Peptides against a protein of PDB entry 3QIS. Designs and how they scored, part 22

Target 1, 334 residues: chain A of PDB entry 3QIS
Amino acid sequence: PSLELSRREFVFENVKFRQLQKEKFQISNNGQVPCHFSFIPKLNDSQYCKPWLRAEPFEGYLEPNETVDISLDVYVSKDSVTILNSGEDKIEDILVLHLDRGKDYFLTISGNYLPSCFGTSLEALCRMKRPIREVPVTKLIDLEEDSFLEKEKSLLQMVPLDEGASERPLQVPKEIWLLVDHLFKYACHQEDLFQTPGMQEELQQIIDCLDTSIPETIPGSNHSVAEALLIFLEALPEPVICYELYQRCLDSAYDPRICRQVISQLPRCHRNVFRYLMAFLRELLKFSEYNSVNANMIATLFTSLLLRPPPNLMARQTPSDRQRAIQFLLGFLL

## One batch from the design tools (peptide; aimed at target 1 W177 D181 N272)

Design b2_p13_5 (made by RFdiffusion4)
Pose (drawn by RFdiffusion4):
Structure b2_p13_5 (pose): chain A 293 residues (1-134, 168-310, 319-334), chain P 13 residues (1-13)
Amino acid sequence: PSLELSRREFVFENVKFRQLQKEKFQISNNGQVPCHFSFIPKLNDSQYCKPWLRAEPFEGYLEPNETVDISLDVYVSKDSVTILNSGEDKIEDILVLHLDRGKDYFLTISGNYLPSCFGTSLEALCRMKRPIRERPLQVPKEIWLLVDHLFKYACHQEDLFQTPGMQEELQQIIDCLDTSIPETIPGSNHSVAEALLIFLEALPEPVICYELYQRCLDSAYDPRICRQVISQLPRCHRNVFRYLMAFLRELLKFSEYNSVNANMIATLFTSLLLRPPPSDRQRAIQFLLGFLL
Amino acid sequence: SKTNQELLDEAVS
């Protein structure tokens, strides 16, 4: 049971939020007998690597002496973007490739991460006047820029918030917001609209903070009480919530053109603005509908 | 015509 590896060190340079990278290498069974390989957790872990990293394939069987290409894939999703933004985690790791009944092969992962305004808290963004990788703001300039674009160009946009944008343009929008305060956000209306949804989803703290979540559901049927729960939010969260509710009510006025109705808004935005740490789903849409109507 | 900034000022006032 022996393996030959084309390389054991891999570099993921300038890793960005939601931008896929692949570092590929070849494994060859140079032994005399067949072997089984698999990636294993390091002593006392649950997984063989961190969430932003994946091996494809992560296990297999090799006769002497067939070869197999292994793809080491890096993808920073909403699960890891905040800790990598914060520096609580780095683009570094060790993969232990394990021969069943044999040697261990150690693969070193290194590189660097570029922080994004996406996955950054509303509070910190309101405190930053300049782009992240160039008195506080009432709302983060990034969310204002996305909403400003949609307000200007997308009020009459067929199927707004129902048609997915382009992956390439999403990344361009995110990099644009990370590095500039532009005159125009690049990309189609569908891309800008989706980038907004991704922005809300990627927030480390939702627009409606986690501890107020349950109170919102309980209060879902009393509009006076729902508004008061909103008053308990920090200034920046309260402002973003009010700003978005006003923006969505503005879009409802053009529903005959943009097909944006209360039903779609409720089911789309409730889970983004009001996330927990069933029929609660119903009190939640009721909570949000109380503001839209 | 109404602007996004006017909408924001109204929402946070």

Design b2_p13_5_s1 (made by RFdiffusion4, then SolubleMPNN; from b2_p13_5, 6 letters changed)
Fold by OpenDDE base, seed 4:
Structure b2_p13_5_s1 (fold): chain B 334 residues (1-334), chain A 13 residues (1-13)
Amino acid sequence: as target 1 above (334 residues)
Amino acid sequence: MRTAEELLEEATS
């Protein structure tokens, strides 16, 4: 069996978080026998492609002289955004299109990724006074490494950040500030806030706005701005409540005093973000008659974002653990 | 009405 491929090199320029890009090519059976094709893993890989790439279809049959269109879809989700932001991964891959009893055909995927404040650590974002797209990639790498070291130091040493001549970090990321300030100004009376989905186009505009500027006003509906905050919190590499404190939050869920003590042990930026969000959400609850928001809904929604189980425990999260996590957050909303 | 600045000040105090 043999195939003819219309293209073997694909370039995905300016790949962004949550923005789907598609490239198409044709494969044709130029042989005299039916063939089965499949994308196969390379040696030592478990998957035929990186997590941000997909082929559709990834397998199929072709009769003699049959042609099929294959879509190569590039989509950076929360699962790939962090490693792309850091430059640990890149928009580069090699796909192996295998023919049963035939040859392998190699496809080259290349391109560039545009960094996002989504999927960047709270520590790094607190050090970024400018939009992430204004920050040189080399400096982003340094900021992530420094942020990891600062997190570890802040957990080990109650040493006040040496208020030396280095530019003081922000109390909270400017992106969180902008989102919450907007919601607080314009969305307190918004019916079904955090319950109605935003528009995908507006979400992309909000992401691009936060990545490229410091706006006076965030574009889009209140629903889109609210969803952008949820997406931001979900995309954090380390959740607002650090993984190291997850079990202690569950264990303390019914003791409000211990809950506050657990939160006090968060790194400064995480603690500030947590308290700021809780203060905002308590204000939002005062408008429940207008916005249809209640403490149980908010606690349920934000618990999955703020108090994520460590990756190793995600598959084992019990309904009891979820209820404890919700109860933990309720103690800050009521 | 409280401001987002007042919420941040409360959160960081």
Scores: peptide ipSAE 0.389, ipTM 0.922, DockQ to the pose 0.856
OpenDDE base, seeds 1, 2, 3, 5: peptide ipSAE 0.384, 0.368, 0.362, 0.382; ipTM 0.922, 0.916, 0.915, 0.921

Design b2_p13_5_s2 (made by RFdiffusion4, then SolubleMPNN; from b2_p13_5, 7 letters changed)
Fold by OpenDDE base, seed 4:
Structure b2_p13_5_s2 (fold): chain B 334 residues (1-334), chain A 13 residues (1-13)
Amino acid sequence: as target 1 above (334 residues)
Amino acid sequence: MRTSEELLAEATA
């Protein structure tokens, strides 16, 4: 069996978080026998492609002289954004299109990724006084490495960083401040806030706005701005409540005093973000008559974002653990 | 009415 491929090299320029790109090519059975094709893993890989790439269809049959269109879809989700932001991964892959009892065809995927404040650590973002797209990639790498080291130091030593006034980290990421300030100013009376989904186009505009500028006003509906905050929190590599405190939050969930003590042990930026979000959400709850927001809904929604189980425990999260996590947040909303 | 700056100040105190 043999195939003809219309293209073997694919370039995905300016790949962004949550922005789908598609490239198409044709495969044709130029042989005299039916062919089964599939994308197969390379020798050491478990998957035929990187997590941000997909082929559709990834397998199929072709009769003699049949042609099929294959879509190569590039989509950076929350699961790939962090490793692309850090430059640990890149928009590069090799796909192996296999023919049953035939030969392999290699496809080259290349391109560039544009870093996002989404999927960047709170520590790094607190050091970024400018939009992430204004920060040199080399400096982003340094900021992530430094942020990891400073997180570890801050857990060991509650020493106030007596860093010079110019180098002092922000109290919270500017992106969090912008999102929360907008919601606080404009969305407190918004009916069904955090319950109505945003518009995908508006979400992309908000992401691009936060990545490229410091806006006076965030574009889009209050629903889109609210969902952008949720997406931001979900995409954090380390959740607002650090993974190392997860179990202690569950264990303390019914003691509000111990809950506050656990939060006090967070790294400064994480603690500030947590307290700022809780302060905002308590204000939002005062407008429940207008916005239909209640403490149980908010606690349920934000628990999955702020108090995520460590990756090794994610598959083992019990309904009891979820209820304890919700109860932990309720103690800050009531 | 409280401001977001006041909420941030309270959160970071």
Scores: peptide ipSAE 0.611, ipTM 0.962, DockQ to the pose 0.887
OpenDDE base, seeds 1, 2, 3, 5: peptide ipSAE 0.604, 0.596, 0.578, 0.597; ipTM 0.961, 0.960, 0.958, 0.961

Design b2_p13_5_s3 (made by RFdiffusion4, then SolubleMPNN; from b2_p13_5, 6 letters changed)
Fold by OpenDDE base, seed 1:
Structure b2_p13_5_s3 (fold): chain B 334 residues (1-334), chain A 13 residues (1-13)
Amino acid sequence: as target 1 above (334 residues)
Amino acid sequence: MRTAEELLQEATS
């Protein structure tokens, strides 16, 4: 069997978080026999491609002289955004198109990723006084490393960070401040807030706006701004309530005093963000007659975002654990 | 009306 490929090199320029890009190519059976093609893992890989890449179709049959279009889809989800922001991963891959009883055909995937404040740690963002797209990638790496080291130090040492010559970090990420400020100013009376989905185009505009600027006003509908906040919280590499405190939150869920003590043990940035969000949500609940928002809905929604089970426990989350997690948040909303 | 700044001050106090 033999294939002809219309293209073997693919470049995905300016890949962004949640922005789908597609490149297409054709494969043709220029042989005399039917052939089966498939994308196969490279040696030591579990998957035929990186998590941000997909081939469609990834397998199929071709009759002699048949041609099929294959789409290469690049999409950076919450699962890939953090490693791409840090430069740990890149928009580079090699696909192996295998022909049964035939040859392997190599496809080269390349491109560039544009960093996002989405999927960046709260600690790193608290050190970013400028939009992430204005920050050199080398400095992003340093900020993440320094953020990790400070998180560890803050957990180990109740020592106040010496107000040394380093610029004082923000109390909360500017991106969270901007989202919450907008929602607080304009969305408190928005019917079905956090219940109506945003527009995908508006979400992309909001993401791009936060990545590239410090806007006076966030673009898009209140629903899109609200969903952007949810996406931001979901995309955090470490949830607002650190994984280390997850079980303690569940164990304390019915004791409001212990719940507050657990939150006090969060790293400063996480603690500030948590308290800020809870303060905002309590204010939003005062407008329940207008926005149809209630404490149970908010607690249920934000629990999955703020109080995520550690990856090792995700498969073991019980309905009881979920209810405890909801109850934990309810104690801050009521 | 409370401001986002007031909420932030409350949260960080």
Scores: peptide ipSAE 0.372, ipTM 0.920, DockQ to the pose 0.859
OpenDDE base, seeds 2, 3, 4, 5: peptide ipSAE 0.343, 0.339, 0.366, 0.353; ipTM 0.909, 0.910, 0.916, 0.913

Design b2_p13_5_s4 (made by RFdiffusion4, then SolubleMPNN; from b2_p13_5, 5 letters changed)
Fold by OpenDDE base, seed 4:
Structure b2_p13_5_s4 (fold): chain B 334 residues (1-334), chain A 13 residues (1-13)
Amino acid sequence: as target 1 above (334 residues)
Amino acid sequence: MKTAEELLQEATS
């Protein structure tokens, strides 16, 4: 069997978080026999492509002189955003289109990724006084490496923050401040806040706005701004409550005093973000008559975002663990 | 009404 491919090189320019890009090509059976095609893993790979790439269809049959369109879909989810922001991964891949009893056809994927404040660590964002798209990539790498080292130093209680006025980290990421400030100003009376989904176009505008500017006003509906906050928290490489404290939060869930002590052990930026979010959410709950928001709903929603199980435990989370995690947050909302 | 700045100040105090 043999195939003809209309294209073998694909370039995905300006790939962004949560923005789907598609490139299409045709494969044609120019042989005289039916053929089965499939995208296959390279040697030592478990998957035929990187997590941000998909082929559709990824397999199929072609009769002689049959043609099929294949879509190459590039989508950066929360699962790929962090490694792309750091430059650990890139918009580069090689796909192997295999023919049963035939040849391998290589497809080259290339492009560029535009960094996002979504999927960037709280530590790095607290050092970014400018939009992430204004920060040189080299400096992003340095900020991530430094962020890891400062997290370790802060956990070790060792380093007084050198008082140099110009280099002081923000108390919270400007992106969180902007989202919460907007919601606090405009969304306290919004019916079904955090219950109604935002619009995908508005979410993309909000992400692009936060990545490229420091706006006076975030674009989009209150629902889109609220969902953008949820997406931001979900995309964090390290959740607002660090993985190291996860079990202690569960163990303390019914003791409000111990819960507060656990939170006090968070790195400064994480602790500030946690307390700021809890203060905002407690204020939002005063408007429950208008916004239909209650403490149980908020605790349930934000628990999955703020108090995530470590990756090694995620598959083992019990209903009891989830209830303890919810109870932990309830102690800060009531 | 508190401001987001006041909430931040309370959170960071």
Scores: peptide ipSAE 0.333, ipTM 0.908, DockQ to the pose 0.860
OpenDDE base, seeds 1, 2, 3, 5: peptide ipSAE 0.317, 0.301, 0.300, 0.317; ipTM 0.904, 0.897, 0.898, 0.903

Design b2_p13_6 (made by RFdiffusion4)
Pose (drawn by RFdiffusion4):
Structure b2_p13_6 (pose): chain A 293 residues (1-134, 168-310, 319-334), chain P 13 residues (1-13)
Amino acid sequence: PSLELSRREFVFENVKFRQLQKEKFQISNNGQVPCHFSFIPKLNDSQYCKPWLRAEPFEGYLEPNETVDISLDVYVSKDSVTILNSGEDKIEDILVLHLDRGKDYFLTISGNYLPSCFGTSLEALCRMKRPIRERPLQVPKEIWLLVDHLFKYACHQEDLFQTPGMQEELQQIIDCLDTSIPETIPGSNHSVAEALLIFLEALPEPVICYELYQRCLDSAYDPRICRQVISQLPRCHRNVFRYLMAFLRELLKFSEYNSVNANMIATLFTSLLLRPPPSDRQRAIQFLLGFLL
Amino acid sequence: SFEEFHLTMIQPE
């Protein structure tokens, strides 16, 4: 049971939020007998690697002496973006490739991460006047820029918030917001609209903070009480919530053109603005509908 | 109006 590896060290340079990278290598069974390989967790872990990293394939069978290409894939999603933005985690790791009844092969993962305004808290963004990778703001300039673009160009956009944008443009928009305060956000209206949804989803703390979440559901049927729960939010969260509710009410005025109705808004934005740490789903859309109407 | 309100959102507190 022996393996030959084309390489054991891999570098993921300039890793960005939601931008896929692949580092490929070849495994060859140079032994005399067939072997089984698999990636294993390091002593006392649950997984063989961190969430932003994946092996494809992660296990297999090799006769003597067939070869197989292994793809080491890095993808920073909403689950890891905040800790990598913060520096609580780094683009580094060790993969232990394990031969069943044999040697262990140690693969070193290194590289660097580029922080994004996406996955950054509303509070910190309101305290930063300049792009992240170039008195506080009432709302983060990044969300204002996205909403400003949609307000200017997308009020009459057919199927706004119902058609997915382009992956390439989403990344361009995110890099644009990480590095600049542009005159114009690049990309189609559908891409800018989706980037807004991704922005809200990627927030480490939702627009409606987690501890106020349950109170919102309980209060869902009293508009006086719902507004008061909103008053308990920190200033930046309260402002973003009010700002978005005002923006969505503005879009509802053009529903005959942009097909944006209360039904779609409620089911789309409720889960983004009001996340927990069923029929609660119903009190939640009721909570949000109380502001839209 | 939303336009007037939107323009205030970028301003300092």

Design b2_p13_6_s1 (made by RFdiffusion4, then SolubleMPNN; from b2_p13_6, 5 letters changed)
Fold by OpenDDE base, seed 4:
Structure b2_p13_6_s1 (fold): chain B 334 residues (1-334), chain A 13 residues (1-13)
Amino acid sequence: as target 1 above (334 residues)
Amino acid sequence: SFADFHATMSQPL
């Protein structure tokens, strides 16, 4: 069996978080026998492609002189955004198109990723006074390394913040502040806030706006701005409540005093963001008559974002653990 | 108020 491929080199320029890009190519059976094709893993890989790449179809049969279109879909989700922001991963891959009893055909994937404030650490964002797209990639790497070291130092209570006025980190990321500022100004009376989905186009505009500017006004509906805040919190590499405190939050869920003590042990930026968000959400609850928002809904929604189970425990989260996590957050909303 | 707290969290952007 043999195939003809219309293209073997693919370039995905300016790949962004949550923005789907598609490249298509044709494969044709130029042989005299039916062939089965499949994308196969390389020798050391478990998957035929990186998590941000997909082929559709990834397998199939071709009769003699049959042609099929294959879509190569590049999509950076929350699962790939952090490693692409840090430059640990890149928009580069090699796909192996295998023919049963035939040859392997190699496809080269290349491109560039545009960094996002989505999927960047709270520590790095607190140091980032300019939009992420204005920050040199080299400095982003340094900021993530320094942020890891500062998280560790903050947990060890060793750092007097060297109070040099120019180098002081933000109390909260500007991106969170801008999202909350918009919601506080314009969305307190928005019916079904956090219950109605935003528009995908508006979400992309909001992401691009936060990545490239410090806007006076965030574009899009209140629903899109609210969803952008949820997406931001979900995309954090380390959740607002650090993984190290997850179990202690569950264990303390019915003791409001212990809950506050657990939160006091968060790194400064995480603790500030948590307190800031809880203060905002308590403010929204005053408008429940207008916005249809209640404490149980908010606690249920934000618990999955703020108090994520460690990756190793995600598959084992019990309904009891979820209820404890919700109860933990309720103690800050009521 | 939340407005006061929000304003205190605004470092000069």
Scores: peptide ipSAE 0.563, ipTM 0.940, DockQ to the pose 0.497
OpenDDE base, seeds 1, 2, 3, 5: peptide ipSAE 0.551, 0.562, 0.552, 0.560; ipTM 0.932, 0.937, 0.927, 0.937

Design b2_p13_6_s2 (made by RFdiffusion4, then SolubleMPNN; from b2_p13_6, 4 letters changed)
Fold by OpenDDE base, seed 3:
Structure b2_p13_6_s2 (fold): chain B 334 residues (1-334), chain A 13 residues (1-13)
Amino acid sequence: as target 1 above (334 residues)
Amino acid sequence: SFAEFHATMSLPE
């Protein structure tokens, strides 16, 4: 069996979080026999591609003189955004197109990723006074390293933050502040807030706006701004309630005093964001007659975002654990 | 109020 490929080199320029890019190529059976093709893992890999890449179709049959279009889809989800933001991963891969009883064909994938405030740590964002696209990549690495050290110091209750006014971290990320400021000013009376989905084009504009600027006003509908806040919280590498405190939140879910003590043990930035969001959501609940928002809906929605099970427990979350997690948040909304 | 709390969290100028 033999294949002809129309292209073997693919470049994905300016890859962004949640922006789908597609490159297409053709494969043709220039042989005299039917052939089966598949993308196969390299010798040391479990998957044929990185998590942000997909081939469609990834396998198939070709009759003699048949031609098939293959799409290479690049999509950075919440699962890949953090490792791409840090530069731990890059828009580079090699695909192996295997022909049964035939040859291997190598495809080269390359490109560049543009960092996002989505999928960046709360600690790094609190140190980032400018939009992420204005921050040199070297400084992003330093900010993540410093953020890890400050998280550990905060958990150990050790060092008072040196009050050097110019280097003082933000109390909350500017991106969260801007999203909440918009929602507080313009969305308190919005019918079906957090229940109606945003527009995908508006979500992309909001992400690009927060990555590149400090706007006076966020573009898009109140629904898109509300969904952007949910996407932001979902994309956090460490949830607002750190994984280390997850079980203690469940254990304390019916004791409001212990719940507040657990929250007091969060890193400073995480604790500030949690208190800030809970204060905003309690304010939003005062307008329930206009926005159709209730405490049970909000607690159910935000629990999955703010109080995620650690990766090792995610597959084992019981309905009882989920109910305890919801009850934990309800104690801050009521 | 939330407005007062939000104002205390304001971005540095």
Scores: peptide ipSAE 0.577, ipTM 0.952, DockQ to the pose 0.488
OpenDDE base, seeds 1, 2, 4, 5: peptide ipSAE 0.576, 0.574, 0.574, 0.575; ipTM 0.952, 0.952, 0.951, 0.952

Design b2_p13_6_s3 (made by RFdiffusion4, then SolubleMPNN; from b2_p13_6, 5 letters changed)
Fold by OpenDDE base, seed 1:
Parts: sequence; structure tokens; C-alpha cells
Structure b2_p13_6_s3 (fold): chain B 334 residues (1-334), chain A 13 residues (1-13)
Amino acid sequence: as target 1 above (334 residues)
Amino acid sequence: SFADFHATMSLPE
């Protein structure tokens, strides 16, 4: 069996968080026998492609002289955004199109990723006074390394090194501040806030706006701005409540005094963001008659974002653990 | 108020 491929090299320029890109090519059976094709893992890989890439179809049959279109879909989700922001991963892959009893055909995937404030750590963002797209990639790496070291020092209760020479970090990321500022000013009376989904186009505009500028006003509907805050919190590499404190939050869920003590042990940036968000959400709850927002809804929604189980415990999360996590947040909303 | 708290966290100019 043999195949003819219309294209073997694919370039995905300016790949962005949550923006789908598609490239298509054709494969044709130029042989005399039916053939089965499949994308196969390379040696030592578990998957035929990186998590941000997909082929559709990834397998199939071709009769002699049959042609099929294959779509290569590039989509950076929350699962790939952090490693692409850091430059640990890149928009580069090699796909192996295998023909049963035939040859392997190699496809080269290349391109560039544009960094996002979505999927960037709270510590790094607190050091970014400018939009992430204005920050040189080399400086992003340094900011992440320095942020990691500061998180560790904060967890170890090491005395902050003298505030002398480094610019003072922001109390909260500017991106969170801008989202909350908009919601506080314009969305407190928004019916069905956090219940109505945003528009995908508006979400992309909001992401691009936060990545490239410090806007006076965030574009899009209040629903899109509200959902952008949820997406931001979901995309954090480390949740607002650090994984190290997850179990202690569950164990303390019914003791508001212990809950506050647990939160006091968060790294400075995480603790500030948590307190800031809880203060904002308590403010929204005053407008429940207008926005239909209640404490149980908010606690349920934000629990999955702020108090995520560590990856090793995700598969073991019980309904009881989820209820404790909700109860933990309720103690800060009421 | 939340407004006061939010203002104390304002962006650097």
C-alpha cells in the first residue's frame, strides 16, 4: 500500500490560549489495494501527538483512488497553557502517519505560541507590572524562577529579603484587579451573573486585551467578563489555595477560626488574591436580588476553581470531600 | 468597604 499526501509541513503562527487553529491536508490511496492509516506514537511517546494537537480523523480506511481530508487542530487548553507560557513546551511536533503493511509518513508541525497571563502563576503575575506580551520571554522565565523561590521562602516562613533593590510586587495580579474592577463597577446588578455563559468571541477579546494591554475598560458583556475570571482561576498552574493546604482546608471546613488560620499560611500573592476575591464575592452577594447570586451557588462554583484537589488526589475526590470544600468557602462568603 | 479595599489594591500608575 502507498499514500500520497498533499502536504507534510504545517506552520501554526501566533497560537493563543483557547484559540482553535486548523490546517487541512489530503491523503490519497495511490496504491492498488485498500489501506488502513493511523497516527501512531513515536518511540517512547504514549500519544501520537502533544496535548495541544489533534488529528481528525486520526485513523481510517482508504479504497484505491480514495482521498480523505485530515484536519490538524491546534488548541491550547488550560492543560497546555502553563508549559507553553514557560517555554517548557513549544508549538513543535512530529506526527507519524502509519500505513498498515506500508510506510511511515512524517508530518512536521511548527509554529509559535504567544504567552498569556492565563496559565501564569500568581507570583509571576504579581511581578509583571506590564502586560505579558510586553515582557521578553527570557524575563518571563526569570520571573517564574524567582516566583518559585519566593513561594518556597514564603512557605518556609523565611524573613523576606530586604525590600531594597527589587521593585515591590503587586498585591494582586493586575489581570484579576481589572476583571474584578469591571465586575464591581458594571456587573453587580447583572441578572444571572456567573450563571449565563459568555460569548466565545468576547472571551477571546478579553484574553487578548489582558495579555496585550492595561485597558481602562474590559471589552464584552458582563457575562463574558465574569466567565473570563472563572477561566483565569481555572487556568492557574497552582490554584489560589495551594495544593499543600488542600487537605487542611477540608479538615477545617466546619471551624471558621481554623479556616482563617489555614488561609494565613498561603504564600503572600495567593493569600491576597483569596482575600480579595472573597471580599468581592461578599460584595456581589449584597446584590442577590438583582444578580441572582447566592452564597451556595458561588461557593459551589468557586470551590472547583480555588480549592482544587492535588493531581494525585483528583481520582479519589469523594462527594464528602467536595462538600467540605464547599463548606470551607462558605465560611468566607457568609 | 469593598470599594476602599479595592482602591488600596489599585494598579501602580
Scores: peptide ipSAE 0.564, ipTM 0.952, DockQ to the pose 0.478
OpenDDE base, seeds 2, 3, 4, 5: peptide ipSAE 0.562, 0.563, 0.560, 0.560; ipTM 0.951, 0.951, 0.950, 0.951

Design b2_p13_6_s4 (made by RFdiffusion4, then SolubleMPNN; from b2_p13_6, 5 letters changed)
Fold by OpenDDE base, seed 3:
Structure b2_p13_6_s4 (fold): chain B 334 residues (1-334), chain A 13 residues (1-13)
Amino acid sequence: as target 1 above (334 residues)
Amino acid sequence: SFAEYHATMSLPE
């Protein structure tokens, strides 16, 4: 069996968070026998491609002289955004198109990723006074390293931040501030806020806006701005409530005094973001007659974002654990 | 108020 491929080199320029890109090629059975093709893992890989790449179809049969179109889809989700932002991973891969009882055909995937404030740590973002696209990649690496060291110092209750560092970090990321500022100004009376989905095109515009500028106004509907805040919180590499405190939040869920003590142990930026979001959400709840927002809905929605189980416990979350997590947040909304 | 709190967290110019 043999295949002819219309193309073997693919370049994905300016890959962005949540922006699907597609490149297509044709494979043709130029042999005299039916063939089965499949994308196969390389010798040391568990998957045929990186998490941000897929082939469609990834396998199939071709009759003699049959041709099929294969789509290579590049999509950076929340699962890949952090490693691409840090430069730990890149838009580079090699696909192996295997022909049963035939040859392997190698496809080269290349391109560039454009960093996003989505999937960047709260600690790094608190140090970014400019849009992430204005920050040199070398400085992004330094900011992530510094962010880790500051998280550790804050958890250890070590010496107050040296007041002499010429640039004090922001109290909260500018991106969260901008999203909350918009929602506070324009969305307090928005019917079905956080219940109506945003528009995908508007979400992309909001992401691009926050990555490239400090706007006076965020583009899109209030629903799209509200969903962008949810996406931002979901994409955080470390949730607003750090994984280390997850179990303590559940254990304290029915004691409001202990809940406040647990939150006081968060890293400074995480603690600030948590308190800021809780203050904002309590403000939205005052307008429940207009926006249809209630404490149970908000607690249920934001619990999965703010109080995420650590990766080792995700598969084991019980309905009781989820209810405790909701109850923990309710103690800050009521 | 939230407005006062939000203002204390304003972006640097």
Scores: peptide ipSAE 0.609, ipTM 0.954, DockQ to the pose 0.476
OpenDDE base, seeds 1, 2, 4, 5: peptide ipSAE 0.609, 0.609, 0.609, 0.600; ipTM 0.953, 0.954, 0.953, 0.953

